Peptides against a protein of PDB entry 4JHK. Designs and how they scored, part 21

Target 1, 212 residues: chain A of PDB entry 4JHK
Amino acid sequence: EDYKIQSFDLETQKLLKTALKDPGSVDLEKVSSVIVDQSLKDQVFSREAGRICYTIVQAEAKQTNGSVFRRNLLNRLQQEFKAREETRKRSTQEWVCLVSFICNIFDYLKVNNMPMVALVHPVYDCLFRLAQSDALKNEEEVDCLVLQLHRIGDQLEKMNVQLMDELFNLLRDGFLLQEDLSSMGRLLLLEILEFRAGGWKLSDTAQKYYYS

## One batch from the design tools (peptide; aimed at target 1 A118)

Design b2_p9_8_s3 (made by RFdiffusion4, then SolubleMPNN; from b2_p9_8, 5 letters changed)
Fold by OpenDDE base, seed 5:
Structure b2_p9_8_s3 (fold): chain B 212 residues (1-212), chain A 9 residues (1-9)
Amino acid sequence: as target 1 above (212 residues)
Amino acid sequence: MSWAEIVEA
């Protein structure tokens, strides 16, 4: 399926399909809540949800020139962001899903073909949290950090190079000085350091070294 | 300001 909504029950799938084609005929607050709830539990979906959200935003704008869905989505997302430390304490999996979803929204939900400036600092805040010592020792958090930087690092740097420099200072310190990194975590940090140093790309040889 | 308000401003 094009929008990858197979994980929902049939009734919810119908709701989402209708929202994608005729957003004015559904409860867009409910739609946004369903998408956020699923994104917090399924990292694969959270990674893809931005495309779904953008399609709904476009459909509503075209149909009614409205922005009800986007407003509800961003309000819910901000609520989850504010509670991010509690989420992390409760479940690392839900925390990395939240980060993935916020980054995915940043990546896909463009306004006039530009990133939403309102999300720049929140995204960096999430990445800085993943770069702290207590997070770097957890492979699941390191995986999330490296994945997001691969996907949106170049865009984020364009928005604020100073914050990106500060972030990578923390990553270099973690790589060099932190003793309780896993072998895989240390390898991933080295890879992402090289990735940025290479202009946000990796040579074929380096790619094979880390992932083959 | 909320994120939504900033985007809509």
Scores: peptide ipSAE 0.647, ipTM 0.959, DockQ to the pose 0.869
OpenDDE base, seeds 1, 2, 3, 4: peptide ipSAE 0.646, 0.641, 0.644, 0.643; ipTM 0.959, 0.958, 0.958, 0.958

Design b2_p9_8_s4 (made by RFdiffusion4, then SolubleMPNN; from b2_p9_8, 5 letters changed)
Fold by OpenDDE base, seed 1:
Structure b2_p9_8_s4 (fold): chain B 212 residues (1-212), chain A 9 residues (1-9)
Amino acid sequence: as target 1 above (212 residues)
Amino acid sequence: MSWAEIVES
């Protein structure tokens, strides 16, 4: 099975592989830190890291009925979340990687087949930040926003429809009123507005039109 | 509460 860990050095790959198979034999705090660190640097990995984390969580639960990895992961993630404005100022790339990772964790780490309630507001906070005028003018942030909404928008709405309505009010206003949006930015906002209006679904033809 | 504490509650 491919867990997308080729971006790590060989020693770290070995650590991760061991964590996936025998989590009790490694320092799970270190493992969680490594995953978070890489997720902040590699957007592809940040989008895929949820599956890795889920596997480790399941392996630990099966092995010891423990949750050391999940606890450490969430603690580190919360620390990064708290510092998100500083991260955004330092690096737009790291900021969108952070958002992608948080959303990915929300998507993959289910508790009793349900999303973690603790992550609902943090995820919305990230999306609302991306929906602010200073972020909407940056295509990289718009790309991130729209991508996350495509992946987890329907799940988030089920958790809090009021926040989703408020978020999309901002997006509609941005689409209609913000002067410094790029043509592509406007196109993406229009697409996501249509996507939600269509019940979080879009035809293949329309999908290709907006993302070709 | 931390996220971890909320999840474990």
Scores: peptide ipSAE 0.641, ipTM 0.958, DockQ to the pose 0.874
OpenDDE base, seeds 2, 3, 4, 5: peptide ipSAE 0.627, 0.640, 0.639, 0.638; ipTM 0.956, 0.957, 0.957, 0.957

## One batch from the design tools (peptide; aimed at target 1 S67 L77 Q78 V111)

Design b2_p10_3 (made by RFdiffusion4)
Pose (drawn by RFdiffusion4):
Structure b2_p10_3 (pose): chain A 212 residues (1-212), chain P 10 residues (1-10)
Amino acid sequence: as target 1 above (212 residues)
Amino acid sequence: MSWADIVAAE
């Protein structure tokens, strides 16, 4: 029900609500463009846009059996994904928004009730980037890393275990060896090591130790 | 090959 589009211009809110009910009546290319645009600019929307994207994808399949919106969205995201390093240099905020959005799409938009394999490697590409020492020194990026691991970490490991294993080696390495990793960064990495070792769940005792 | 093409092939 709540797609979290309050950050949008009033005119665009109407455009988006219209696309949910009558996709054929609207420019789905423009619709996908305004969603990707906003997703890079607003953090709350970047971690929630998947809901509205899914609703529209399903509405088009139902109404016209088409997947034009899905297509425009995936191709636009692929372009942002390809430009990820440049975007990271320009704004850490935009970068973490891109990662959050790509991971939200991986979570919401399914293909025949299965995850999109097209996004498996790209998501790992993003999380490996966050696990690097130049990214871990920024609590903003560590926060982004662990958000994705909490949300889709389990699904991702099923698609590819080898990558998740090598990724968590970088997490242990940064935890033990890196010195400019902050206190908060340390708490976040330790919690995610326990989280994964426990089968992608938070134990009652860890809940008490780590979180208010 | 685009992501959309991969998804369309799934």

Design b2_p10_3_s1 (made by RFdiffusion4, then SolubleMPNN; from b2_p10_3, 4 letters changed)
Fold by OpenDDE base, seed 1:
Structure b2_p10_3_s1 (fold): chain B 212 residues (1-212), chain A 10 residues (1-10)
Amino acid sequence: as target 1 above (212 residues)
Amino acid sequence: MTWAEIAEAE
């Protein structure tokens, strides 16, 4: 199976490959740190790193019934989350990568086949931040917001429908009232409004209309 | 509680 770790140097790739198969033989704090660092730089990796993390978590659980990797991962992720406003100020790219990665972890790291309750509010906090007027004027942030809602919106809503309603009230207001919203941004917001209204699904015709 | 602690309690 390809875990898309080609962006790392060869030594780090070896470390990650070992972690995937024999997590007890490596420094799992270092592994988690490397994954988070790369996820902040690489959009493709940040959106797909959840699968890598899930595999490591499962491997460790089977090997030692431990959760050292998950603990280190979540601790580092929480640190980055706490500093998210500074990250956004420094680099929009790193900010959207952070959001993408948090959402990806939410999507993949399930407990008893359910999303981790611990991540529900943090994910919503990120999405609410992207839904603020100062973020909606930036196409990169709008792209991120819409992408995450497409990927995990249905799961998030199941965890807290009230927060989802509040979020979409903001998006509707942005769509209708924000003057500096780009044409593409406005189109994306309209699409995601329709996406949720359709039960988190789009018809083939609608899909082609918005993304062709 | 940290995210990690909450997750471990789940």
Scores: peptide ipSAE 0.718, ipTM 0.968, DockQ to the pose 0.854
OpenDDE base, seeds 2, 3, 4, 5: peptide ipSAE 0.713, 0.716, 0.712, 0.717; ipTM 0.968, 0.968, 0.967, 0.968

Design b2_p10_3_s2 (made by RFdiffusion4, then SolubleMPNN; from b2_p10_3, 4 letters changed)
Fold by OpenDDE base, seed 1:
Structure b2_p10_3_s2 (fold): chain B 212 residues (1-212), chain A 10 residues (1-10)
Amino acid sequence: as target 1 above (212 residues)
Amino acid sequence: MTWAEIVESE
């Protein structure tokens, strides 16, 4: 299996590989911190780290029936979430990586084969922040918003359709009314509006139109 | 409650 950990140094790769197979033999707080730190720096990793985390969670549960890794991961993630406005001001790239990672964790870390209810509001809070006027004018933030909705929008809606309706009201307003929205941003918003309207599906023709 | 505590109660 390829867990896409090539961006780490060899020592850290060894740590992660050990955590995946024998989580009880490593410092799981350190493992969680390393994963979060890298997810904030690497957009590719932030979108893929959920699978790694899920594997570690499963391995620990099977080995000791424990949840030390998940607890440490969620604690660190909550800390980063609380500081999200500071992160956004410091680095748009780190901010969108944070959102991507939180959404990725929501997507992959299931509890009893269900999404974590605890993460529903935090995820929506991130998406609502990306839907504000000051964020919609930034293509990097629009890209992030649209990407997350493509990945987990259907799951989020199932958890709270009222919040999804409110979110898309903001997106529609941004599409129609915001003058400083870039042409690409406007196209992306239109695409995601159509994507949801189509039951969170996009035809091959539409896919080529918006992303060619 | 922390996220971790909430998840543990789910």
Scores: peptide ipSAE 0.725, ipTM 0.969, DockQ to the pose 0.907
OpenDDE base, seeds 2, 3, 4, 5: peptide ipSAE 0.723, 0.725, 0.723, 0.724; ipTM 0.969, 0.969, 0.969, 0.969

Design b2_p10_3_s3 (made by RFdiffusion4, then SolubleMPNN; from b2_p10_3, 5 letters changed)
Fold by OpenDDE base, seed 1:
Structure b2_p10_3_s3 (fold): chain B 212 residues (1-212), chain A 10 residues (1-10)
Amino acid sequence: as target 1 above (212 residues)
Amino acid sequence: MTWAEIAEQE
């Protein structure tokens, strides 16, 4: 299996591989910290790290019926979430990586095949922040917002349709009323509006048009 | 409650 850990040094790769197979033999706080740190730096890893985390959670549950890794992971994520405005000010790249990772964890770390209720409001809070006027003028933030909605929008809506309606009201207003949107930003907002209206589905032709 | 605590109750 490829868990996309090639960006880590060899020692850290060994640590992660051991955590995936025998989580009880490693420092799971350190493992969670390393994963979060790398997710904030590498957007590709940030978007794919959920599968790694899920595997570790599953392995620990089977091995000891414990949840030490998940607890440490969520505690660290909550710390980063609390500091999200500072992160955004310091680095847009790290901010969108943080959002991407939280959304990825929401997507993969399911309990009894259901999304964690604990993450619903935090995810919406991130998306609402990206939907504010000061963020919509930044193409990198718009890219992140639209990407997450493509990936987990349908799941989020099932958890809270009222918040999703409110979010898309902001996106519609941004599309129609915000004058400093880039052409690409406006195009992406239109695309995601159509995506939800189509039941969180677009034809291949439409996808190629908006992302060509 | 922390996210971790909420998750543990799910």
Scores: peptide ipSAE 0.724, ipTM 0.969, DockQ to the pose 0.847
OpenDDE base, seeds 2, 3, 4, 5: peptide ipSAE 0.720, 0.723, 0.721, 0.723; ipTM 0.969, 0.969, 0.969, 0.969

Design b2_p10_3_s4 (made by RFdiffusion4, then SolubleMPNN; from b2_p10_3, 3 letters changed)
Fold by OpenDDE base, seed 3:
Structure b2_p10_3_s4 (fold): chain B 212 residues (1-212), chain A 10 residues (1-10)
Amino acid sequence: as target 1 above (212 residues)
Amino acid sequence: MTWAEIVEAE
């Protein structure tokens, strides 16, 4: 499907489709709430929700010159971010969904064709948390960390190279020194280290090797 | 200020 909303019930799908085409005819607060809720539960949707959000933002701006959807979306996202440590303690799955969603929003929601500066530090905060030793020993968190760096690492580095250097210092230390890394986790860290070293580029063949 | 407010100021 064009916007990958098949995980919702038919009524909610209709709501989202209407929001995408005619945002002025729906409750945009409700739409934002539905998207955030699903993004926290479904990692597949969490990774792709940014495109849906971007389309709604653009449609609303064009239709009414409004930003109701974006405002509600960011407010809810900020609330979830503030509670991220509690979320992580409750559910690793929900935590990685949250990180994925924040990164996806950073990737897709542009302001004047630029990343939202407001999200730079929050995104780095999430990635730094995933780079801590207690998180690196969990494959699900390592998967999330590496995936986000593949998707938005180059953009994040452009926004703050010093933070990226610090982050990768932690990743190198984890790769070399942390004893309780899984074999897959260690492989993924090695791959992302090479990915950045190669200018955030990797051949399809090399990617298939690391993710086979 | 909130993320939303910061973004609107960008």
Scores: peptide ipSAE 0.720, ipTM 0.968, DockQ to the pose 0.907
OpenDDE base, seeds 1, 2, 4, 5: peptide ipSAE 0.720, 0.719, 0.717, 0.719; ipTM 0.968, 0.968, 0.968, 0.968

Design b2_p10_4 (made by RFdiffusion4)
Pose (drawn by RFdiffusion4):
Structure b2_p10_4 (pose): chain A 212 residues (1-212), chain P 10 residues (1-10)
Amino acid sequence: as target 1 above (212 residues)
Amino acid sequence: VDWYEPDWSS
């Protein structure tokens, strides 16, 4: 029900609500463009846009059996994904928004009730980037790293365990060895190590230790 | 429906 589009221009809100019911009536290329554009600019929308993207993808399949919107969206995201390092230099905020959005799409947009394998390596590419020492020194990026691991970390490991293993080695390494990792960064990494070791769940006691 | 899925490999 709530796609979290309050950040949008009033005209665009109408465009988006229209695409949900009658995708054939709207420019799906323009629709996908305004969604990706806004997703890089607003944090709340970047971690929620998957809902509205899925609703539209399903609406098109139902109405016209088409997947044009899905296509435009995936290709536009792929372009942002390819430019990820440049975007990170320009704005950490935009970068973490891109990662949140890509991971939200991996969570919501399924293909025959299965995850899109097309996004497995790209998501790991993003999380490995966050696990690097130059990214871990920024609590903003550590926050982004652990948000994705909480949300889709389990689904990602099923698709590829080798990558999740090597990724968590970097987490342990940064935890023990890195000195400019902050107190909050340390709390976040420790919680995620326990989270994964516990089978991607938060124990009652960890809930008490880490969170208010 | 024929689900579109691009190749994201480098």

Design b2_p10_4_s1 (made by RFdiffusion4, then SolubleMPNN; from b2_p10_4, 3 letters changed)
Fold by OpenDDE base, seed 5:
Order: sequence, then C-alpha cells, then structure tokens
Structure b2_p10_4_s1 (fold): chain B 212 residues (1-212), chain A 10 residues (1-10)
Amino acid sequence: as target 1 above (212 residues)
Amino acid sequence: VDWYVPDFSD
C-alpha cells in the first residue's frame, strides 16, 4: 500500500516508512509529532494522515501489542485542542487544519471498528466553535465546517443526536438571521442543512443545484 | 477543555 508522504524530506520519509512496517524500531513519539506538525500545515495531508495513523496503530498492536504511538498522537491532539482559540487568533488556516485533522483522526482511527468515544465531544466542540457568529462570517471557516459535516456528520449524529440537533439549530439561525454572511457562506449553510435533512446525502436535484 | 485519553485495544 502506498502513502502520500512526498512532502517530507528523505530522512523523514524513511522514518515514516519504517514506522508503517516496523514501528518497534523507531521513536514513535517523534513519528506522531512529525505527522501532527505536517497536518497542522496542510489540510489535504490531514486526510492521508488519518490512514497513516491507523496503519501505524494496527502495526504496533500486531508487532508488540503496544499503543505508544496512539497515546502520543492523542496527547498531542489534546494539547493542540486546548490551545485552539490561540491558534484561531494566530491563523485561520492553521485553525481549520487543526479541526480537519481532529475530524480525520475521528474518521480513520477506529477502535474495534468503532469511533473513539473520547473524541466525540472534542469534535463537536470544534464544530460548535465554527458555528458561532464570528466564525460563520469567514468563508474559510464555513468551508471547513461544511466539509467536516459531509465527511463525519452521520457518524457524529449516531454518537450524540442531541448535540447534532443543537449544532444545526445554530446553523439554521445563522442562515436565517445573521446579516454578515457572505453569499458563498450562506449557500454552503443551506446545502449542509439540506444534506442532513436528506439523511446525510444529496438528492439528484440538490446535487445538480450545488455542484453543477 | 481537555479530555481523558483512554487506552483502547486495537
């Protein structure tokens, strides 16, 4: 199986390849740090990072019955999450990368083929932050919010439908009542409202309206 | 808000 790690230098690529095949022979704390650092810079990589992380977790469990990588990864994520407001103030791009990465880890890093329960509230907290008025006026944040809900909304709802209802109440109110939404932001909110109403899928009519 | 990181078996 091939992984997209060309953005790293040659030494780091070798480190990651070794971690994927023989995790017991490398510093898994360093590996986790490298993956998180790159994911905070590149939203596209964060998708691949989810797959990489899952593979390393499975490889370590099989090889040594260990969980060093997962513990270090989640510890780093927790640190970044705690500092999320400062990150948002510093850079909207870094903030949406953080949200994207947390959501991708939730999506890919399954335990017994189930989402990690410990990540449910952190993910919702990120999405609720994106649903606040000061975030909804920023197209980059709205795009991130809608993208994550497209990817993991159905899974999150299964974990806590009450929180999802509360989140979409905010999105509905933003769509209807907030005056400083961009035209694109308002369009994206309408789309995601219809997406959930349609059972987390788009009808043929809606697909053509929004993406054709 | 931080969270507890449980050690699940994978």
Scores: peptide ipSAE 0.045, ipTM 0.716, DockQ to the pose 0.112
OpenDDE base, seeds 1, 2, 3, 4: peptide ipSAE 0.042, 0.046, 0.044, 0.042; ipTM 0.714, 0.717, 0.717, 0.714; seeds 1, 2, 3, 4 fail the geometry check

Design b2_p10_4_s2 (made by RFdiffusion4, then SolubleMPNN; from b2_p10_4, 3 letters changed)
Fold by OpenDDE base, seed 3:
Structure b2_p10_4_s2 (fold): chain B 212 residues (1-212), chain A 10 residues (1-10)
Amino acid sequence: as target 1 above (212 residues)
Amino acid sequence: VEWYEPDFSD
């Protein structure tokens, strides 16, 4: 297995590689902090971060039956979530990175081969915030919202269909009624509405139309 | 940095 960690310096890369293979030999609090910090700066990395986190969790469980890494990771995630409104005010980029990271942790960090129930409401809270009118006018937030729904929408719906229905009511209203949406934003909302209506699937032709 | 028991854990 190869992990995309080229964005880190060589010393940090070594730390991460060691954590993946021998988590008991490194400071797992430091490892979790490094991963979270980078995920809050780079939305693309957050996807890889989810996979890395899952691997470290599994390795630690197998090696020592411990959960130090997961506990530190989730504690930091909780802190960032609680401060999400301040983060959004400070930087839209940091806000969408936070949402992306939370969603990717939900996607990859499963317990007993099931999604973490405790993350369901926090994820929905983030998506509902992105679906508000003040967020829908920002193309960067719309991009984030649509991307997460493509990645984990089907899983979230299985956890709570009522919340998903409420969320998509807001998205339909935004698509139909909000005047200050960008052309790209409106296109993305239409695509995600069609995506769910099609059972969280799109044809190759439709995919090319919206994203090529 | 002070750590707490996370509410995000099952």
Scores: peptide ipSAE 0.108, ipTM 0.745, DockQ to the pose 0.173
OpenDDE base, seeds 1, 2, 4, 5: peptide ipSAE 0.050, 0.046, 0.048, 0.051; ipTM 0.716, 0.710, 0.710, 0.716; seed 1 fails the geometry check

Design b2_p10_4_s3 (made by RFdiffusion4, then SolubleMPNN; from b2_p10_4 with W8F S10D)
Fold by OpenDDE base, seed 3:
Structure b2_p10_4_s3 (fold): chain B 212 residues (1-212), chain A 10 residues (1-10)
Amino acid sequence: as target 1 above (212 residues)
Amino acid sequence: VDWYEPDFSD
């Protein structure tokens, strides 16, 4: 397996590679901190981070039947989640990176081949925050919202269809009633409404229209 | 070091 970790320095790359193969030989608290810190800076990395985290969790479980990495990771994630409003005030970019990371952890870090139930409400809380009027007027937040729904919307709906219905009521209202949406923001909201209506699927023609 | 039991854990 190949992991995209070229953004790190050589020493950190070595640390991560070792954690993936022999987690018992490294400081897993440090590894978790490095992954979280980078995920909070680079939204693109958060997708790869989810896969990396899952691999380390599996490797540690098999090697020592331990869960040190997962505990440290989730503990840090919980701290960042609790401070999410302050993060949003400080930097929109850091806020959307946080949301992206939480969603990607939900997507990849499954337990017993099932999504972690404990992450369902935190994920919805983040998406509901992005669906508020003050967030919908910011194109960067709309981009994040729509991207996460494309990635994990079907899984989230299976966990709680009522919350998904409530979320999309807000998105419909935003699309129809909010006056200060950007042209791109409005287009993205329309696309995600159609995406869910189509069973979380989009035709090749529609995909090209919206994203190519 | 764990500060507390994470609420994000199942």
Scores: peptide ipSAE 0.117, ipTM 0.759, DockQ to the pose 0.180
OpenDDE base, seeds 1, 2, 4, 5: peptide ipSAE 0.047, 0.047, 0.047, 0.051; ipTM 0.724, 0.726, 0.719, 0.725; seed 5 fails the geometry check

Design b2_p10_5 (made by RFdiffusion4)
Pose (drawn by RFdiffusion4):
Order: structure tokens, then sequence, then C-alpha cells
Structure b2_p10_5 (pose): chain A 212 residues (1-212), chain P 10 residues (1-10)
């Protein structure tokens, strides 16, 4: 019900609500463009846009059996994904928004009730980037890293365990060895190490230790 | 959808 589009221009809210019901009536290329655009600019929307994208993808399949919107969305995201390092230099905020959005799409948009394999390596590419020492020194990126691991970390490991293993080595390495990792960064990494070791669930006692 | 994934990977 709530796609979290309050950040949008009033005209665009109408465009988006229309695409949900009658995709054939709207420019799906323009629709996908305004969604990707806004997703890089607003944090709340980046971690929730997957709902509205899925609803539209399903509406098109139902109405016209088409997947034009899905296609425009994936290709536009791929372009942002390819430019990820440049975007990170320009704005950490936009970068973490891109990661949250890509990961939200991996979570919501399924293909025959299965995850899109097309996004497996790109998502690991993003999380490995966050696990680097120059990214871990920023609590903003560590927060982004552990948000994705909480939400789709489990699904991702099923698709590829080798990558998740090598990724968590970098997490342990940064935890033990890195000195400019902050207190909050340390708390976040420790919680995620326990989270994964526990089978991607938060124990009652960890809930008490880490969170208010 | 599989076609979209194929295009994406290509």
Amino acid sequence: as target 1 above (212 residues)
Amino acid sequence: ALTDETEYLS
C-alpha cells in the first residue's frame, strides 16, 4: 500500500500511481527514469523503491504481458552500477543510495519466484567495495553494508557462498586490524559477524547487547 | 523476465 513516494513532485506522484494501474497508458521508460533518479537522491526511497517497482512489473505482465519497464529499470541501474566508483567520489550519500536500491531490487523483483542471478555478482561487487578499508572508516558506508547483509545477506549466500565467505574475511580483518574503524563501526561489524554465524538471525541476547 | 536478465548480463 505505502510505496513511500512522498518525496516526489506532485505531478510525478500522479504519474507513478497511474503506472501501477495502467502501465500501458504511461511512458515506462520515463517512469523507470524518474524512479532511478529519485532513488539516488532520497535515502528512504532507495531502501523502499523495490515495492513500487515490483507492483509495476507485475502490472505490465498482467496487462500486456510485457516487461519493458523491468527492462528499462535494469538497464538504467546497470549504467549507474557501472559508474559506481565515480558516483562514490562525487557523493557518499548517492553511492549508499545506489547500493540500497540495487539490493532492494534484488529482494523484491523476482523471476519466476526466484532471485535475479543477474544481480548476484553486482551486489557482491557493491558489498566488497563497502568492506574495503577506505570505506569502513566511514560509518555511513558501514551502516549501508550491514543493512544489505541484514536484508538479503541470507539470499545472497545461497546464490554464492564462496563470495560471502571471502567478504566476511574482510569484515573480520577490518575488525581486528584496522585502527581508523570507529566505535560504531566496530559495534556494527561485530553484530553482523554474530548475525551470520547464527544463520542470519539476531539472537535474543544480541538484541539486548547491540540495540536499544 | 529471463530475456531482461540475459540482456542485462550481455

Design b2_p10_5_s1 (made by RFdiffusion4, then SolubleMPNN; from b2_p10_5, 6 letters changed)
Fold by OpenDDE base, seed 1:
Structure b2_p10_5_s1 (fold): chain B 212 residues (1-212), chain A 10 residues (1-10)
Amino acid sequence: as target 1 above (212 residues)
Amino acid sequence: MEEVENEFLS
């Protein structure tokens, strides 16, 4: 299977490839650290990282019935999550990457083909933070919020519909009442409101309209 | 499942 790991040096690529095939032969703490570090820098990679992480978890479970990689990964994510406000203040880009990565892990890293319940509240906490007035005025944060809701909104809603209702109440109020939204930000909020109202689906025409 | 839930506390 092909994985997008060309952004790493050759030694790290070898490490990752080995982890994917024979996780018991590598330092899985180091592997998890490398993946998280890169995901905090590259939002595009964070999507691929979710798939990579899932593969490593499955490989380790099959090989040794272990979960060393998953534990290290989640421990690191927990650390980054706890420091999310500091990260946001330091770098909007890193903050957006963090949210993206947590959401992608939620999307891909399933246990027994089910979402990890432990990640539900952390994901919602991130999305609620992006839905605050000070974040909605930043297009980069709005882009992230809308992107994640497009990707995992339907899954999250199934886990907790009350939180999703509360989140979208904030988004509706932001769309209607917040004056310092950019034109694009306002457009994206409208789109995601319509997206959920349509059962987390958009027509091809509507999608082209909002993202043209 | 319990072990998984203990790996991430919000």
Scores: peptide ipSAE 0.043, ipTM 0.704, DockQ to the pose 0.550
OpenDDE base, seeds 2, 3, 4, 5: peptide ipSAE 0.034, 0.042, 0.034, 0.037; ipTM 0.698, 0.692, 0.700, 0.709

Design b2_p10_5_s2 (made by RFdiffusion4, then SolubleMPNN; from b2_p10_5, 7 letters changed)
Fold by OpenDDE base, seed 3:
Structure b2_p10_5_s2 (fold): chain B 212 residues (1-212), chain A 10 residues (1-10)
Amino acid sequence: as target 1 above (212 residues)
Amino acid sequence: LEEVEKEFLE
């Protein structure tokens, strides 16, 4: 099983590899900090980060029945979430990385094969923020919103269908009524509306139409 | 972790 950590320096790569196999032999607070920091800079890495985090959590549980890594990870994530509006103001790129990371943690870091209930509202809060008019006019935020809904929309709906209905009401209104959407933004909103309407599935033909 | 998870809801 290979993990995509080539973006880190060799010393950090060694640290991460050790954490994946023998978490008790490394500083798990430092490991969590490194993963969060990189995830806030690279949205692509945030997907891999979710898988890495899950593996470390499982390894620590099996090795020592501990949860030091998960605790440190969630504490840091909570801090970043609380400061999300300031992050968005400072950098759209950092903001969408934060949203992506939170969503990927929700997707991968399951407990007893169930999503962490505590992350449901924070995830929805982020997606609702991306669905506001001031965010929908920014193609980078629309890209992030649509990507997360493709990845975890079906899981989120199972946790709270009422919030999902409210979210998609905003997206439908944005698609139909907002005047300053980019052409690509409008196309992405249409696609995600169709995606949910189709039971969170899209035919290969339709997928090529939107993303080829 | 329940404490951390509960605090995240804030």
Scores: peptide ipSAE 0.037, ipTM 0.725, DockQ to the pose 0.437
OpenDDE base, seeds 1, 2, 4, 5: peptide ipSAE 0.035, 0.037, 0.036, 0.036; ipTM 0.715, 0.720, 0.715, 0.716

Design b2_p10_5_s3 (made by RFdiffusion4, then SolubleMPNN; from b2_p10_5, 6 letters changed)
Fold by OpenDDE base, seed 3:
Structure b2_p10_5_s3 (fold): chain B 212 residues (1-212), chain A 10 residues (1-10)
Amino acid sequence: as target 1 above (212 residues)
Amino acid sequence: LEEVEKEFLS
């Protein structure tokens, strides 16, 4: 399989490639740290990071029946999650990277082909924070919110439909009542409302209408 | 891992 790790230096690329194929031969704590650090800087990478993490977890389980990588990864995620409000105050970009990474880990890092239940509430907490009025006025946060809901909304709803209903009540109210939304923000909220109403699916025509 | 997962819920 091909993984998009060209943004790393050659030494780190080698480390990651080795972790993917032979996790027992590398320092998995260091590997997890490198992945988290890069994911907190680059939102685009966070999606690939999810795939990489899943592959390493599977490889380690198969090779040694170990879970060192997953433990270190989740510990670091927990630390970042606890500090999420401070992160948001410091940098909107870092905040949306954090949310994106947590959501992508939820999406890819499944156990026995099931989402990790422990991540459900943290993910919802992040999305609810993005749905608050002070966040909806920031286009970067709206972009992040809508992107994550496109990616994992259907899975999250299956885990807790009540929380999803509450979340979308906030989004509907924001779309209808909030006056300081950007034009693009308002468009994105409308699209995601339609997306869920359509069973978390959009036709190719509708997709082009909103994002072309 | 269960311990880590439980702590994440808090």
Scores: peptide ipSAE 0.040, ipTM 0.735, DockQ to the pose 0.420
OpenDDE base, seeds 1, 2, 4, 5: peptide ipSAE 0.037, 0.039, 0.040, 0.037; ipTM 0.725, 0.733, 0.730, 0.729

